Peptides against a protein of PDB entry 2XVC. Designs and how they scored, part 55

Target 1, 50 residues: chain A of PDB entry 2XVC
Amino acid sequence: ITERELLDYIVNNGGFLDIEHFSKVYGVEKQEVVKLLEALKNKGLIAVES

## One batch from the design tools (peptide; made by RFdiffusion4, then SolubleMPNN)

Design b2_p27_3_s4 (from b2_p27_3, 15 letters changed)
Fold by OpenDDE base, seed 3:
Structure b2_p27_3_s4 (fold): chain B 50 residues (1-50), chain A 27 residues (1-27)
Amino acid sequence: as target 1 above (50 residues)
Amino acid sequence: MLRIEPDRSLLSEEELKEYEKRRKEVE
C-alpha cells in the first residue's frame, strides 16, 4: 500500500482509522501502517488528533 | 481507533463533501 492509498482510505472513512482492523483487511503489518502515518504527518498531509 | 484530520486543501469540493458525510456517519 502507498501513502496516497492510505490517505484516500482515511479521507473516505471520515478521518477515522482502526489500525487493527485495517491491518487485517488489507494484510498490512501494523508497523507499516504506523510508518506510513508518520510519513504523512511529517509531510503535513495529516494531523493525528487522538 | 484514531481520529485523523487531513489537510483540507488536498481535497476537491466533492471529496470534502464526502469526507464530511462519512465523518458524521462514523461518529
Scores: peptide ipSAE 0.679, ipTM 0.908, DockQ to the pose 0.854
Fold by OpenDDE base, seed 4:
Structure b2_p27_3_s4 (fold): chain B 50 residues (1-50), chain A 27 residues (1-27)
Amino acid sequence: as target 1 above (50 residues)
Amino acid sequence: MLRIEPDRSLLSEEELKEYEKRRKEVE
């Protein structure tokens, strides 16, 4: 999964992300999801609100 | 569950519309 693909998912889910759920459904390790989120955040493409 | 705000300038009008619709559905 790419950063853009994860961003698209987040957008299409109204900004909500259940990492555990996502990991199970899409077969992506939780730590990989976190790494992608950190990359998006560091680039200023997202802000984690809660 | 995490709440994440995307940079809105990255979204097309259609994407923003979908984002806002889904945001209300999940909240």
Scores: peptide ipSAE 0.681, ipTM 0.909, DockQ to the pose 0.838
Fold by OpenDDE base, seed 2:
Structure b2_p27_3_s4 (fold): chain B 50 residues (1-50), chain A 27 residues (1-27)
Amino acid sequence: as target 1 above (50 residues)
Amino acid sequence: MLRIEPDRSLLSEEELKEYEKRRKEVE
């Protein structure tokens, strides 16, 4: 999965992300999801609020 | 579950509409 694909998912999910659910549905390891989120955050594309 | 705010300036009008629609649904 790419950063853009994850961003699109976040947008289409109203900004909500269940990492456990996402991992199971898309077959992406949880640590990879976290890595992508950190990249998006560092680029200023998202802000993680809670 | 994480709450994430995207950079709105990078979204098209349609993407923003989808974002707002789904945000309202989940809240």
Scores: peptide ipSAE 0.680, ipTM 0.908, DockQ to the pose 0.841
Fold by OpenDDE base, seed 5:
Structure b2_p27_3_s4 (fold): chain B 50 residues (1-50), chain A 27 residues (1-27)
Amino acid sequence: as target 1 above (50 residues)
Amino acid sequence: MLRIEPDRSLLSEEELKEYEKRRKEVE
């Protein structure tokens, strides 16, 4: 999965992300999801609100 | 569950519409 694909998922899910659920459904390691989120955040493409 | 705000300037009108629709559904 790419950063853009994860961003698209977030957008298409109204900004909500359950990392555990996403990992199970899409077969992506939780630590990989976290790394992608950190990359998106560091680039200013997303902000974590809660 | 995490609440994440995307950079709105990245989104097309269609993407923004979908984002707002889905956000409303989850809330």
Scores: peptide ipSAE 0.681, ipTM 0.908, DockQ to the pose 0.824

Design b2_p27_4_s1 (from b2_p27_4, 9 letters changed)
Fold by OpenDDE base, seed 2:
Structure b2_p27_4_s1 (fold): chain B 50 residues (1-50), chain A 27 residues (1-27)
Amino acid sequence: as target 1 above (50 residues)
Amino acid sequence: MEIKEDDKLKIKLTEKGKEYLEEYNKL
């Protein structure tokens, strides 16, 4: 999965992301999801609120 | 906030993120 695909998922899911659930559904390692999220955050594209 | 593997997150797009996605959606 790419950063852009993850970003699209986040938007389409109302901003909610359960990393473990996402990992199970999409077959992406949890650490990879975290990596992508950190990249998006570091680029200033997302704000993690809770 | 440090993101962890077992987190359940609420995420907002920044203005920069919205601009980025707008450009992406044009493709």
Scores: peptide ipSAE 0.695, ipTM 0.897, DockQ to the pose 0.877
Fold by OpenDDE base, seed 5:
Structure b2_p27_4_s1 (fold): chain B 50 residues (1-50), chain A 27 residues (1-27)
Amino acid sequence: as target 1 above (50 residues)
Amino acid sequence: MEIKEDDKLKIKLTEKGKEYLEEYNKL
C-alpha cells in the first residue's frame, strides 16, 4: 500500500482508522501502516486526533 | 502525537491534504 492509497482510505472511512483492524482487513503490517501515517503527518497532509 | 501500532485514530485532512487529493480529482 502507498501513502496515497492510505490517504484515500482515511477519507473514505470518515477519518477513522483502527490500525490493527486495517492491518487485518488489508493484509498490511501494522508497522507499515504507522510508517505511512508518519509520512503523511510529516508532509503536513493529515492531523491526527486519537 | 506519537502514533502507535495499537492506536485507534481520528484523522483529519489538512488544507494541504485536501489540495493534494484535489490534484487527482479524488475529492
Scores: peptide ipSAE 0.693, ipTM 0.895, DockQ to the pose 0.714
Fold by OpenDDE base, seed 1:
Structure b2_p27_4_s1 (fold): chain B 50 residues (1-50), chain A 27 residues (1-27)
Amino acid sequence: as target 1 above (50 residues)
Amino acid sequence: MEIKEDDKLKIKLTEKGKEYLEEYNKL
């Protein structure tokens, strides 16, 4: 999965992301999801509020 | 906050993020 795909998912899911659930459904390693999120955050594209 | 593998997150797009998606959607 790419950063763009993850960002699109986040938007389409109302901003909610359950990393464990996402990992199971999409077959992406949890650590990979975290890496992508950190990249998005570091690029200033997302704000993690909870 | 530091993101953890077991987190359930609520995420918002920044203005920059919204701009990014607008650009992406145009491509």
Scores: peptide ipSAE 0.695, ipTM 0.897, DockQ to the pose 0.911
Fold by OpenDDE base, seed 3:
Order: sequence, then structure tokens, then C-alpha cells
Structure b2_p27_4_s1 (fold): chain B 50 residues (1-50), chain A 27 residues (1-27)
Amino acid sequence: as target 1 above (50 residues)
Amino acid sequence: MEIKEDDKLKIKLTEKGKEYLEEYNKL
């Protein structure tokens, strides 16, 4: 999965992301999802809450 | 905040993020 694909998912899911759920459904390692999110955050493209 | 593997997140696009998607995706 690319940063662009993850960002598109986030938008399409109303901004909500359950990392474990996403990992299970899409077959992406949780660590990879975290890596992509950190990249998006570091680029100033997203703001994150829990 | 530091993102953890077990997190359930609410994510907001910044204006920069919106511009990025407008340029590179269908949005």
C-alpha cells in the first residue's frame, strides 16, 4: 500500500482508522500502517487524534 | 502524539493534505 492509497482510505472512512482492523482486512502489517501514517504526519498532510 | 499499532485514530486532513489529494487523486 502507498501513502496515497492509505490517505484515500482515511478520507473514504470519515477519518477513522483502526490500525488492527485495517491490517486484518487489507493484509498490511500494522508496523507498515504506522510507518505510512508517520510519513503523512511528518509531511504535514494529516493531524492525528485517538 | 506518537502513533501505536493498537491505536484507533480520528484523522483530519490539513489544508496541505487536501491540496495533495486534489493534485494527485480523484478528489
Scores: peptide ipSAE 0.694, ipTM 0.897, DockQ to the pose 0.756

Design b2_p27_4_s2 (from b2_p27_4, 10 letters changed)
Fold by OpenDDE base, seed 2:
Structure b2_p27_4_s2 (fold): chain B 50 residues (1-50), chain A 27 residues (1-27)
Amino acid sequence: as target 1 above (50 residues)
Amino acid sequence: MEIKEDDKLKIKVTEKGKKYLKEREEE
């Protein structure tokens, strides 16, 4: 999965992301999801609210 | 806030993020 695809998912899911759920559904390692999120955050594309 | 593997997150897409998606969609 790409950063673009993950960002698109976040938008389409109302900003909610359950990393474990996402990992199971899309077959992506949890650590990979975390890496992508950190990249998005560091680029200023997302802000984690809770 | 450090992101952890077991987190359930509420994420805000910034204006920069929205612009990013728009630009990539138009490619």
Scores: peptide ipSAE 0.701, ipTM 0.895, DockQ to the pose 0.895
Fold by OpenDDE base, seed 3:
Structure b2_p27_4_s2 (fold): chain B 50 residues (1-50), chain A 27 residues (1-27)
Amino acid sequence: as target 1 above (50 residues)
Amino acid sequence: MEIKEDDKLKIKVTEKGKKYLKEREEE
């Protein structure tokens, strides 16, 4: 999965992301999801609210 | 805040993020 694809998912899911759930559904390692989220955050494309 | 593997997150997409998606869509 790419950063763009993950960002698109976040938008389409109303900003909600359950990393465990996402990992199971899309077959992506949890550590990879975290890495992509950190990249998005560092680029200023997202802000984590809770 | 540091993101953890077991987190359930609420994420704000910034204006920069929205612009990013629009630009990539038009690419």
Scores: peptide ipSAE 0.701, ipTM 0.895, DockQ to the pose 0.897
Fold by OpenDDE base, seed 1:
Structure b2_p27_4_s2 (fold): chain B 50 residues (1-50), chain A 27 residues (1-27)
Amino acid sequence: as target 1 above (50 residues)
Amino acid sequence: MEIKEDDKLKIKVTEKGKKYLKEREEE
């Protein structure tokens, strides 16, 4: 999965992301999801609210 | 905050993020 795809998912899911759930559904390692999120955050594309 | 593998997150897409998505759709 790409950063763009993950960002698109976040938007389409109302900003909610359950990493465990996402990992199971999309077959992406949890650590990979975390890495992508950190990249998005570091680029200033997202802000984690909770 | 540090993101952890077991987190359930609420994420805000910034204006920069929205611009990013718009630009990617236009590509």
Scores: peptide ipSAE 0.702, ipTM 0.895, DockQ to the pose 0.906
Fold by OpenDDE base, seed 5:
Structure b2_p27_4_s2 (fold): chain B 50 residues (1-50), chain A 27 residues (1-27)
Amino acid sequence: as target 1 above (50 residues)
Amino acid sequence: MEIKEDDKLKIKVTEKGKKYLKEREEE
């Protein structure tokens, strides 16, 4: 999965992301999801609210 | 905020993020 694809998912899911659930559904390692999220955050594309 | 593997997150997509998606969609 790419940063763009994850960002698109976040938008389409109303901003909610359960990392473990996402990992199971999409077959992406949790550590990879975290890595992508950190990249998105560092690029200023997302802000984590809770 | 430090993101952890077991987190359930509420994420705000910034205006920059929305613009990013729009631009990529138009490609």
Scores: peptide ipSAE 0.703, ipTM 0.895, DockQ to the pose 0.897

Design b2_p27_4_s3 (from b2_p27_4, 11 letters changed)
Fold by OpenDDE base, seed 5:
Order: structure tokens, then C-alpha cells, then sequence
Structure b2_p27_4_s3 (fold): chain B 50 residues (1-50), chain A 27 residues (1-27)
């Protein structure tokens, strides 16, 4: 999965992302999801809430 | 905010993010 694909998923999911759930459904390691999110955040493309 | 593997997040696109995604989809 690419940063762009993850960003698209986030938008299509109303901004909600359960990393554990995403990992299970899409077969992407949680570590990789976190890595991509950090990249998006560092680029100033997303704001993260919890 | 530090992102962790077990987080359940609410994420918003910044204006920069919106433009980024828009440009990608336009291609």
C-alpha cells in the first residue's frame, strides 16, 4: 500500500482508522500503517485525533 | 500526537492533504 492509497482509504472511511482492524482486513502490517501515517503527518497532509 | 499500532484514530485532511489527493485523482 502507498501513502496515496492509505490517504484515499482514510477519506473514504470518514476519517476513521482502526489500525488493528485495517491491518487484519487489508493484510498490511501495523508497523507499515504507522509508518505511512507518520509520513503523511510529517508532510503536513493529515491531522490526527484520538 | 504519537501514533501507536493499537490506536483508533480520527484523521482529518489538511488543505494541503486535500490538494494532494485531488491532484492524484485528477491524473
Amino acid sequence: as target 1 above (50 residues)
Amino acid sequence: MKIKEDDKLKIKLTEKGKKYLEEWKKE
Scores: peptide ipSAE 0.686, ipTM 0.900, DockQ to the pose 0.911
Fold by OpenDDE base, seed 2:
Structure b2_p27_4_s3 (fold): chain B 50 residues (1-50), chain A 27 residues (1-27)
Amino acid sequence: as target 1 above (50 residues)
Amino acid sequence: MKIKEDDKLKIKLTEKGKKYLEEWKKE
């Protein structure tokens, strides 16, 4: 999955992301999801609220 | 915030993020 695809998923899911659930559904390792999120955050594209 | 593998997150797009997504979807 790309950063763009993950960002689009987040938007389409109302901003909610359960990393464990996402990993199971899309077959992406949890550490990869975390890496993508950190990249999005570091680029200033997202704010994590919880 | 340090993100962990088993987190359940609430995420918002920044204005920068919104603009980036707009440009991506324009293609």
Scores: peptide ipSAE 0.686, ipTM 0.900, DockQ to the pose 0.899
Fold by OpenDDE base, seed 1:
Formats: C-alpha cells, structure tokens, sequence
Structure b2_p27_4_s3 (fold): chain B 50 residues (1-50), chain A 27 residues (1-27)
C-alpha cells in the first residue's frame, strides 16, 4: 500500500484507523502501516489522535 | 503522539492533506 492509498482509506473510513484490523484485512504489516502514517504526519498531511 | 502498532487512531486531514488528496484525485 502507498501513502496515497492509505490516506484515501483513512478518509473513506471517517478518519478511523485500527492498525491491527487494517493489517489483517489488507495484508499489510503493522510496522509498515506505522511507517506510512509517520510519513504522512511528518509531511504535515495528517494530525493523529486516539 | 508516537504511533504504535496496536493503536486505534482517529486521524484528521490537515488543510495541506486535503489539498494533496484533491490533487491526487484529479485527472
């Protein structure tokens, strides 16, 4: 998955992201999801909360 | 916040993020 695809998923999922769930559904390793999120955050494209 | 593998997150797009997403979706 790419940053673009992940961002689009996030938007389409109302901003909610369960990393464990996403990993299982899409077959993306959790650490990769974290890396993509950190990249998006560092680029100033997202704000993250829980 | 530091993101962890077991996190359940609420994510907001910044204005920059919204702009980038629009650009990506343009033909």
Amino acid sequence: as target 1 above (50 residues)
Amino acid sequence: MKIKEDDKLKIKLTEKGKKYLEEWKKE
Scores: peptide ipSAE 0.687, ipTM 0.898, DockQ to the pose 0.913
Fold by OpenDDE base, seed 3:
Structure b2_p27_4_s3 (fold): chain B 50 residues (1-50), chain A 27 residues (1-27)
Amino acid sequence: as target 1 above (50 residues)
Amino acid sequence: MKIKEDDKLKIKLTEKGKKYLEEWKKE
């Protein structure tokens, strides 16, 4: 999965992201999801809360 | 905040993020 595809998913899911759930559904390692999120955050494209 | 593998997150696009996404969808 690319940064673009993950960002599109986040928007389409109302901003909610359960990393464990996403990993199971889309077959992406949790560590990879975290890396992509950190990249998006470091580029100033997203703000993250829980 | 530091992101962890077990997190359940609420994520918001910044204005910069919104512009990036629009540009990506254009082509």
Scores: peptide ipSAE 0.686, ipTM 0.900, DockQ to the pose 0.904

Design b2_p27_4_s4 (from b2_p27_4, 9 letters changed)
Fold by OpenDDE base, seed 2:
Structure b2_p27_4_s4 (fold): chain B 50 residues (1-50), chain A 27 residues (1-27)
Amino acid sequence: as target 1 above (50 residues)
Amino acid sequence: MEIKEDDKLKIKLTEKGKKYLEEEKKK
């Protein structure tokens, strides 16, 4: 999965992301999801609120 | 906030993020 694809998912899901759920549904390792999120955050593209 | 593997998150796109997606969707 790409950063773009993850961003699209987040937007389409109302900003909510359950990492374990996402991992199970899309077959992406949890650590990979975390890595992508950290990259997006570090680039200033997202803000994690809760 | 450090992101962890079992987190359930609420995420907002920044203005920069919104602009990024806008540009990506033009491709």
Scores: peptide ipSAE 0.694, ipTM 0.905, DockQ to the pose 0.899
Fold by OpenDDE base, seed 3:
Structure b2_p27_4_s4 (fold): chain B 50 residues (1-50), chain A 27 residues (1-27)
Amino acid sequence: as target 1 above (50 residues)
Amino acid sequence: MEIKEDDKLKIKLTEKGKKYLEEEKKK
C-alpha cells in the first residue's frame, strides 16, 4: 500500500483507523501501517490522536 | 504521540495533507 492509498482510506473512513482491523481487511502487516502513518505524520500531512 | 500496532486512531488531514492529496490525484 502507498501513502496516497492510506490517506484515501483515512479520508473515506471519516478519519478513523483501527490498525488491527485495517491489517485484517487489507492484508497489510500492522508494522507497515505504523511505518506509513509515522511517515505521513513526520511529513506534516496528518495529525493523530487516540 | 507514538503510534502503536494496537491503536485505534482519529486522524485529521492538515492543510499540507489536503494539498498533497489533491496534487497526487491530479497526476
Scores: peptide ipSAE 0.695, ipTM 0.906, DockQ to the pose 0.903
Fold by OpenDDE base, seed 4:
Structure b2_p27_4_s4 (fold): chain B 50 residues (1-50), chain A 27 residues (1-27)
Amino acid sequence: as target 1 above (50 residues)
Amino acid sequence: MEIKEDDKLKIKLTEKGKKYLEEEKKK
């Protein structure tokens, strides 16, 4: 999965992301999802809270 | 905030993020 694809998912899902759920549905390792999110955050493209 | 593997997150696009997506979709 690319950063763009993850961003598209986030937008289309109303900003909500359950990492474990996403991992199960899309077959992406949870560690990889975290890595992509950290990259997006560090680039200033997203703001994260829970 | 440190992101954890089992987190349930609410994520907002920044203005920079919105512009990034706009430009990516123009490609």
Scores: peptide ipSAE 0.694, ipTM 0.905, DockQ to the pose 0.916
Fold by OpenDDE base, seed 1:
Structure b2_p27_4_s4 (fold): chain B 50 residues (1-50), chain A 27 residues (1-27)
Amino acid sequence: as target 1 above (50 residues)
Amino acid sequence: MEIKEDDKLKIKLTEKGKKYLEEEKKK
């Protein structure tokens, strides 16, 4: 999965992301999802809350 | 915040993020 694909998912899902659920559905390791999110955050593209 | 593998997150696009997606969709 790419950063762009993850961003698209986030937008289409109303901004909600359950990492464990996403991992199970899309077959992506939780570690990889976290890595992508950290990259997006560090680039200033997303703001993470909760 | 530090992102954890078991987190359930609410994420917002920044203005920069919105612009980024616009550019990506043009490709």
Scores: peptide ipSAE 0.694, ipTM 0.905, DockQ to the pose 0.921

Design b2_p27_5_s1 (from b2_p27_5, 10 letters changed)
Fold by OpenDDE base, seed 1:
Structure b2_p27_5_s1 (fold): chain B 50 residues (1-50), chain A 27 residues (1-27)
Amino acid sequence: as target 1 above (50 residues)
Amino acid sequence: SDRLRIRLTVSLEEAYEILEKDEEEKE
């Protein structure tokens, strides 16, 4: 999965992301999801509110 | 919980442009 694909998913999901659920459904390791989120955050594209 | 609330800090269009430029710079 790419950063853009994850971003699109987040937007289409109303700004919500369940990492465990996403990992199970899309077969992406939790660590990879977190890595992608950190990348998006570091690029100033997203804010994680909790 | 692994459930997160995420907001875009820029427009989606701008985000796409930033991501595209970032990839081009790395290549």
Scores: peptide ipSAE 0.687, ipTM 0.893, DockQ to the pose 0.868
Fold by OpenDDE base, seed 4:
Structure b2_p27_5_s1 (fold): chain B 50 residues (1-50), chain A 27 residues (1-27)
Amino acid sequence: as target 1 above (50 residues)
Amino acid sequence: SDRLRIRLTVSLEEAYEILEKDEEEKE
């Protein structure tokens, strides 16, 4: 999964992301999801509010 | 909980542009 794909998912999901759920559904390791989120955050694209 | 609330800090269009530029820098 790419950063763009994850970003699109988040937007399409109303800004919510359940990492465990996402991992199970899409077969992506939880740590990979976190890595992608960190990348998006570090690039100044997202803020994690909760 | 693994449930996160995430907000875009830029427009989606701008986000795409930034991501594209970032990939170009890696190449």
Scores: peptide ipSAE 0.686, ipTM 0.892, DockQ to the pose 0.864
Fold by OpenDDE base, seed 5:
Structure b2_p27_5_s1 (fold): chain B 50 residues (1-50), chain A 27 residues (1-27)
Amino acid sequence: as target 1 above (50 residues)
Amino acid sequence: SDRLRIRLTVSLEEAYEILEKDEEEKE
């Protein structure tokens, strides 16, 4: 999965992301999802709330 | 919990442009 694909998913999912759920459904390692999120955040594209 | 609320800090269009520019810089 690419950063762009993850970004699109987040937008299409109303801005919500369940990392565990996403990992299970799409077969992506949780650490990979986190890596992509960190990249998006570091590029100033997203803010993460929890 | 692994559930997060994500907000775009820029427009989606600008996000795409930034991502594209970043890839070009890495090439």
Scores: peptide ipSAE 0.686, ipTM 0.892, DockQ to the pose 0.887
Fold by OpenDDE base, seed 3:
Structure b2_p27_5_s1 (fold): chain B 50 residues (1-50), chain A 27 residues (1-27)
Amino acid sequence: as target 1 above (50 residues)
Amino acid sequence: SDRLRIRLTVSLEEAYEILEKDEEEKE
C-alpha cells in the first residue's frame, strides 16, 4: 500500500482510522500502517489524534 | 486503542502534489 492510497482511505472514511481493523481487512501489517502515517505526518500532510 | 482521528493539515490537492514531488525525487 502507498501513502496516497492510505490518505485516500482516511479521507473516504471521514478522517477515522482503526489500525487493527484496517490491518485485518486489507492484510497490511500494523507497523506498516504506522510507518505510512508517520511519513504523512512528517511531510506535514496530516495531524493524528487518539 | 487503535482508533485514530486524522485531519488533513493541507488541501487534498496540495497533499497529492507533495506526494508526487517526493516520488520524483526518489528517481
Scores: peptide ipSAE 0.686, ipTM 0.892, DockQ to the pose 0.895

Design b2_p27_5_s2 (from b2_p27_5, 8 letters changed)
Fold by OpenDDE base, seed 5:
Structure b2_p27_5_s2 (fold): chain B 50 residues (1-50), chain A 27 residues (1-27)
Amino acid sequence: as target 1 above (50 residues)
Amino acid sequence: SDKLKIKLTVSLEEAYEILEKAEAEEA
């Protein structure tokens, strides 16, 4: 999965992301999802709230 | 928790432009 693909998913999901759910559905390690999120954040593209 | 609410801090168009200017990280 790419940063763009994750971004698209987030947007299409109304901005919500359940990391555990995403990991299970798409077969991506949770740590990899977090890595991608951090990359998007570091590029100034997203703000993350919990 | 694993549930997050994420906001774009730029337009989607700008986000795409930024991501296109460098090789996107692949999982």
Scores: peptide ipSAE 0.670, ipTM 0.897, DockQ to the pose 0.668
Fold by OpenDDE base, seed 1:
Structure b2_p27_5_s2 (fold): chain B 50 residues (1-50), chain A 27 residues (1-27)
Amino acid sequence: as target 1 above (50 residues)
Amino acid sequence: SDKLKIKLTVSLEEAYEILEKAEAEEA
């Protein structure tokens, strides 16, 4: 899973991301999902609202 | 919980352009 793919997923899900669900569905470790989120955030692309 | 609400801080088009110019991290 790439940063772009995660971004697309977020957008397609109305901005909602369940890390546990995503991890199970896509076989990606939670830590990796968090790393991707942090990368997107650090690049100024996203904000986590809740 | 693990359920997050996320908002883009730039347009999707701009986000794609920024990501294209950088080394994308792959899981």
Scores: peptide ipSAE 0.671, ipTM 0.898, DockQ to the pose 0.639
Fold by OpenDDE base, seed 4:
Parts: structure tokens; C-alpha cells; sequence
Structure b2_p27_5_s2 (fold): chain B 50 residues (1-50), chain A 27 residues (1-27)
């Protein structure tokens, strides 16, 4: 999965992301999801609010 | 918790532009 694809998922999911659920459903390691989130955050694209 | 609420800090259009300028990394 790409950063763009994860961003699209987040937007389409109302901003909510369950990392464990996402990992299970899409077969992406949790650490990879976190890595992608950090990338998006470091690019100034997202903020984690909860 | 693994359940997060995430906010875009830029418009989606701006986000796409920024991401287009960077290499997309595959999982």
C-alpha cells in the first residue's frame, strides 16, 4: 500500500483508522501502517487527534 | 490504542500534489 492509498482510505473512512483492523483486512503489517502514517505526518498532511 | 482519529492538515488536493512530488513507498 502507498501513502496515497492510505490517505484515501483515511479520508473515505471519515478520518478514522483502526490499525489492527486495517492490518487484518488489508494484510499490511501494523508497523508498516505506522510507518506510512509517520510519513504522512512528517509531510505535514495529517494530524492524529486520538 | 490502535483506533485513531486523523485530520487532514491540508486540503486533499494539496496532499495529492505533495505526494506526487515524492516517491510513493510500497508496503
Amino acid sequence: as target 1 above (50 residues)
Amino acid sequence: SDKLKIKLTVSLEEAYEILEKAEAEEA
Scores: peptide ipSAE 0.671, ipTM 0.897, DockQ to the pose 0.640
Fold by OpenDDE base, seed 3:
Structure b2_p27_5_s2 (fold): chain B 50 residues (1-50), chain A 27 residues (1-27)
Amino acid sequence: as target 1 above (50 residues)
Amino acid sequence: SDKLKIKLTVSLEEAYEILEKAEAEEA
C-alpha cells in the first residue's frame, strides 16, 4: 500500500483510522501502517488528534 | 490504542501534489 492510498482511506473514513482493524482487513503489517502515517506526518500532510 | 483521529493539515489537492513530487524524486 502507498502513502496516497492510505491517505485516501483516511479521508474516506472521516479521518478515523483503526490500525488493528486496517491491518486485518487489508493485510498490511501494523508497523507498515505506522511507517506510512509517520511519512505523511513528516511531510506535513496530517496531524494526529487522538 | 490503535484507534486514531487524523486531520489533514493541507488540502487534499495539495497533498496529492506533494506525494506525486516525492514519488518522482524517490524513483
Scores: peptide ipSAE 0.669, ipTM 0.889, DockQ to the pose 0.901

Design b2_p27_5_s3 (from b2_p27_5, 7 letters changed)
Fold by OpenDDE base, seed 2:
Structure b2_p27_5_s3 (fold): chain B 50 residues (1-50), chain A 27 residues (1-27)
Amino acid sequence: as target 1 above (50 residues)
Amino acid sequence: SDKLKIKLTVSREEADKILEEEEEKRK
């Protein structure tokens, strides 16, 4: 999965992301999801609020 | 908790532009 694909999912899901759920449903390792989120945050694209 | 609330800090258009630019730089 790419950063853009993850961002698209988040936006389409109203800004909510359940990492455990996403990992199970889409077959992506939890650490990979976290890595992608960190990349998006470091690029100044997102803020994590909870 | 694994449940997160996330907001864009830029427009979607700007986000897509930045991601595209980064992809080009990695080629």
Scores: peptide ipSAE 0.674, ipTM 0.891, DockQ to the pose 0.901
Fold by OpenDDE base, seed 4:
Structure b2_p27_5_s3 (fold): chain B 50 residues (1-50), chain A 27 residues (1-27)
Amino acid sequence: as target 1 above (50 residues)
Amino acid sequence: SDKLKIKLTVSREEADKILEEEEEKRK
């Protein structure tokens, strides 16, 4: 999955992301999802709240 | 918890532009 694809998912999901759920449903490793999120954050594109 | 709330800090248009620029830099 690409950063753009993950961003699409997040936006279309109202900004919510369940990493475990996403991993199970889309077959992406949890650490890969986190890596993509960190990349998006480091590029100044997103803020993560929890 | 694995459940996160994520906010765009830029417009989606700007985000796409930045991601495109990053791809160009790696070419």
Scores: peptide ipSAE 0.675, ipTM 0.891, DockQ to the pose 0.896
Fold by OpenDDE base, seed 5:
Order: structure tokens, then sequence, then C-alpha cells
Structure b2_p27_5_s3 (fold): chain B 50 residues (1-50), chain A 27 residues (1-27)
């Protein structure tokens, strides 16, 4: 999965992301999801609120 | 838990532009 695809998912999901759920449904390692989120955050594109 | 609330800090258009620029740099 790409950063853009993850961003699409987040936006389409109302900004909510359950990492464990996402990992199970899409077969992506939790570490990979976290890596993508960190990349988006470091680029100044997202803020994690909770 | 693993449940997060995430907010875009820029417009979606701006986000797409930035991601595209990064992709071009890595090609």
Amino acid sequence: as target 1 above (50 residues)
Amino acid sequence: SDKLKIKLTVSREEADKILEEEEEKRK
C-alpha cells in the first residue's frame, strides 16, 4: 500500500483508522501502517488527534 | 488501543501535490 492509498482510506473513513483492524482486513503489517503514518505526519500532511 | 483519529493539516489537493512531488524525486 502507498501513502496516497492510505490517505485515501483515512479520508474516506472520516479520518478514523484502526491500525489493528486495517492490518487484518487489508493484510498489511502493523509496522508498515505505522511507517506510512509517520511518513505522512513528517511531511506535514496529517495530525494524529487520538 | 490502535484506533486513531487523524486530521489532514492541508487540503487534499495540497496533500496530493506533495505526495506526487515526492514520487517524482524517487523516480
Scores: peptide ipSAE 0.675, ipTM 0.892, DockQ to the pose 0.868
Fold by OpenDDE base, seed 3:
Structure b2_p27_5_s3 (fold): chain B 50 residues (1-50), chain A 27 residues (1-27)
Amino acid sequence: as target 1 above (50 residues)
Amino acid sequence: SDKLKIKLTVSREEADKILEEEEEKRK
């Protein structure tokens, strides 16, 4: 999965992301999802709240 | 918790532009 594809999912999901759920449904390792989020954040594209 | 709320800090157009530029550099 690419950063752009993950961003598409987040936007289409109203800005919400459940990493555990996403990992199970799409077969992407949780570590990979976190890596992609960190990349998006480091590029100044997103803010993350928990 | 694995549940996050995420907001764009730039427009979607700007985000796509930046991501495309990075992809071109790695091509």
Scores: peptide ipSAE 0.674, ipTM 0.892, DockQ to the pose 0.896

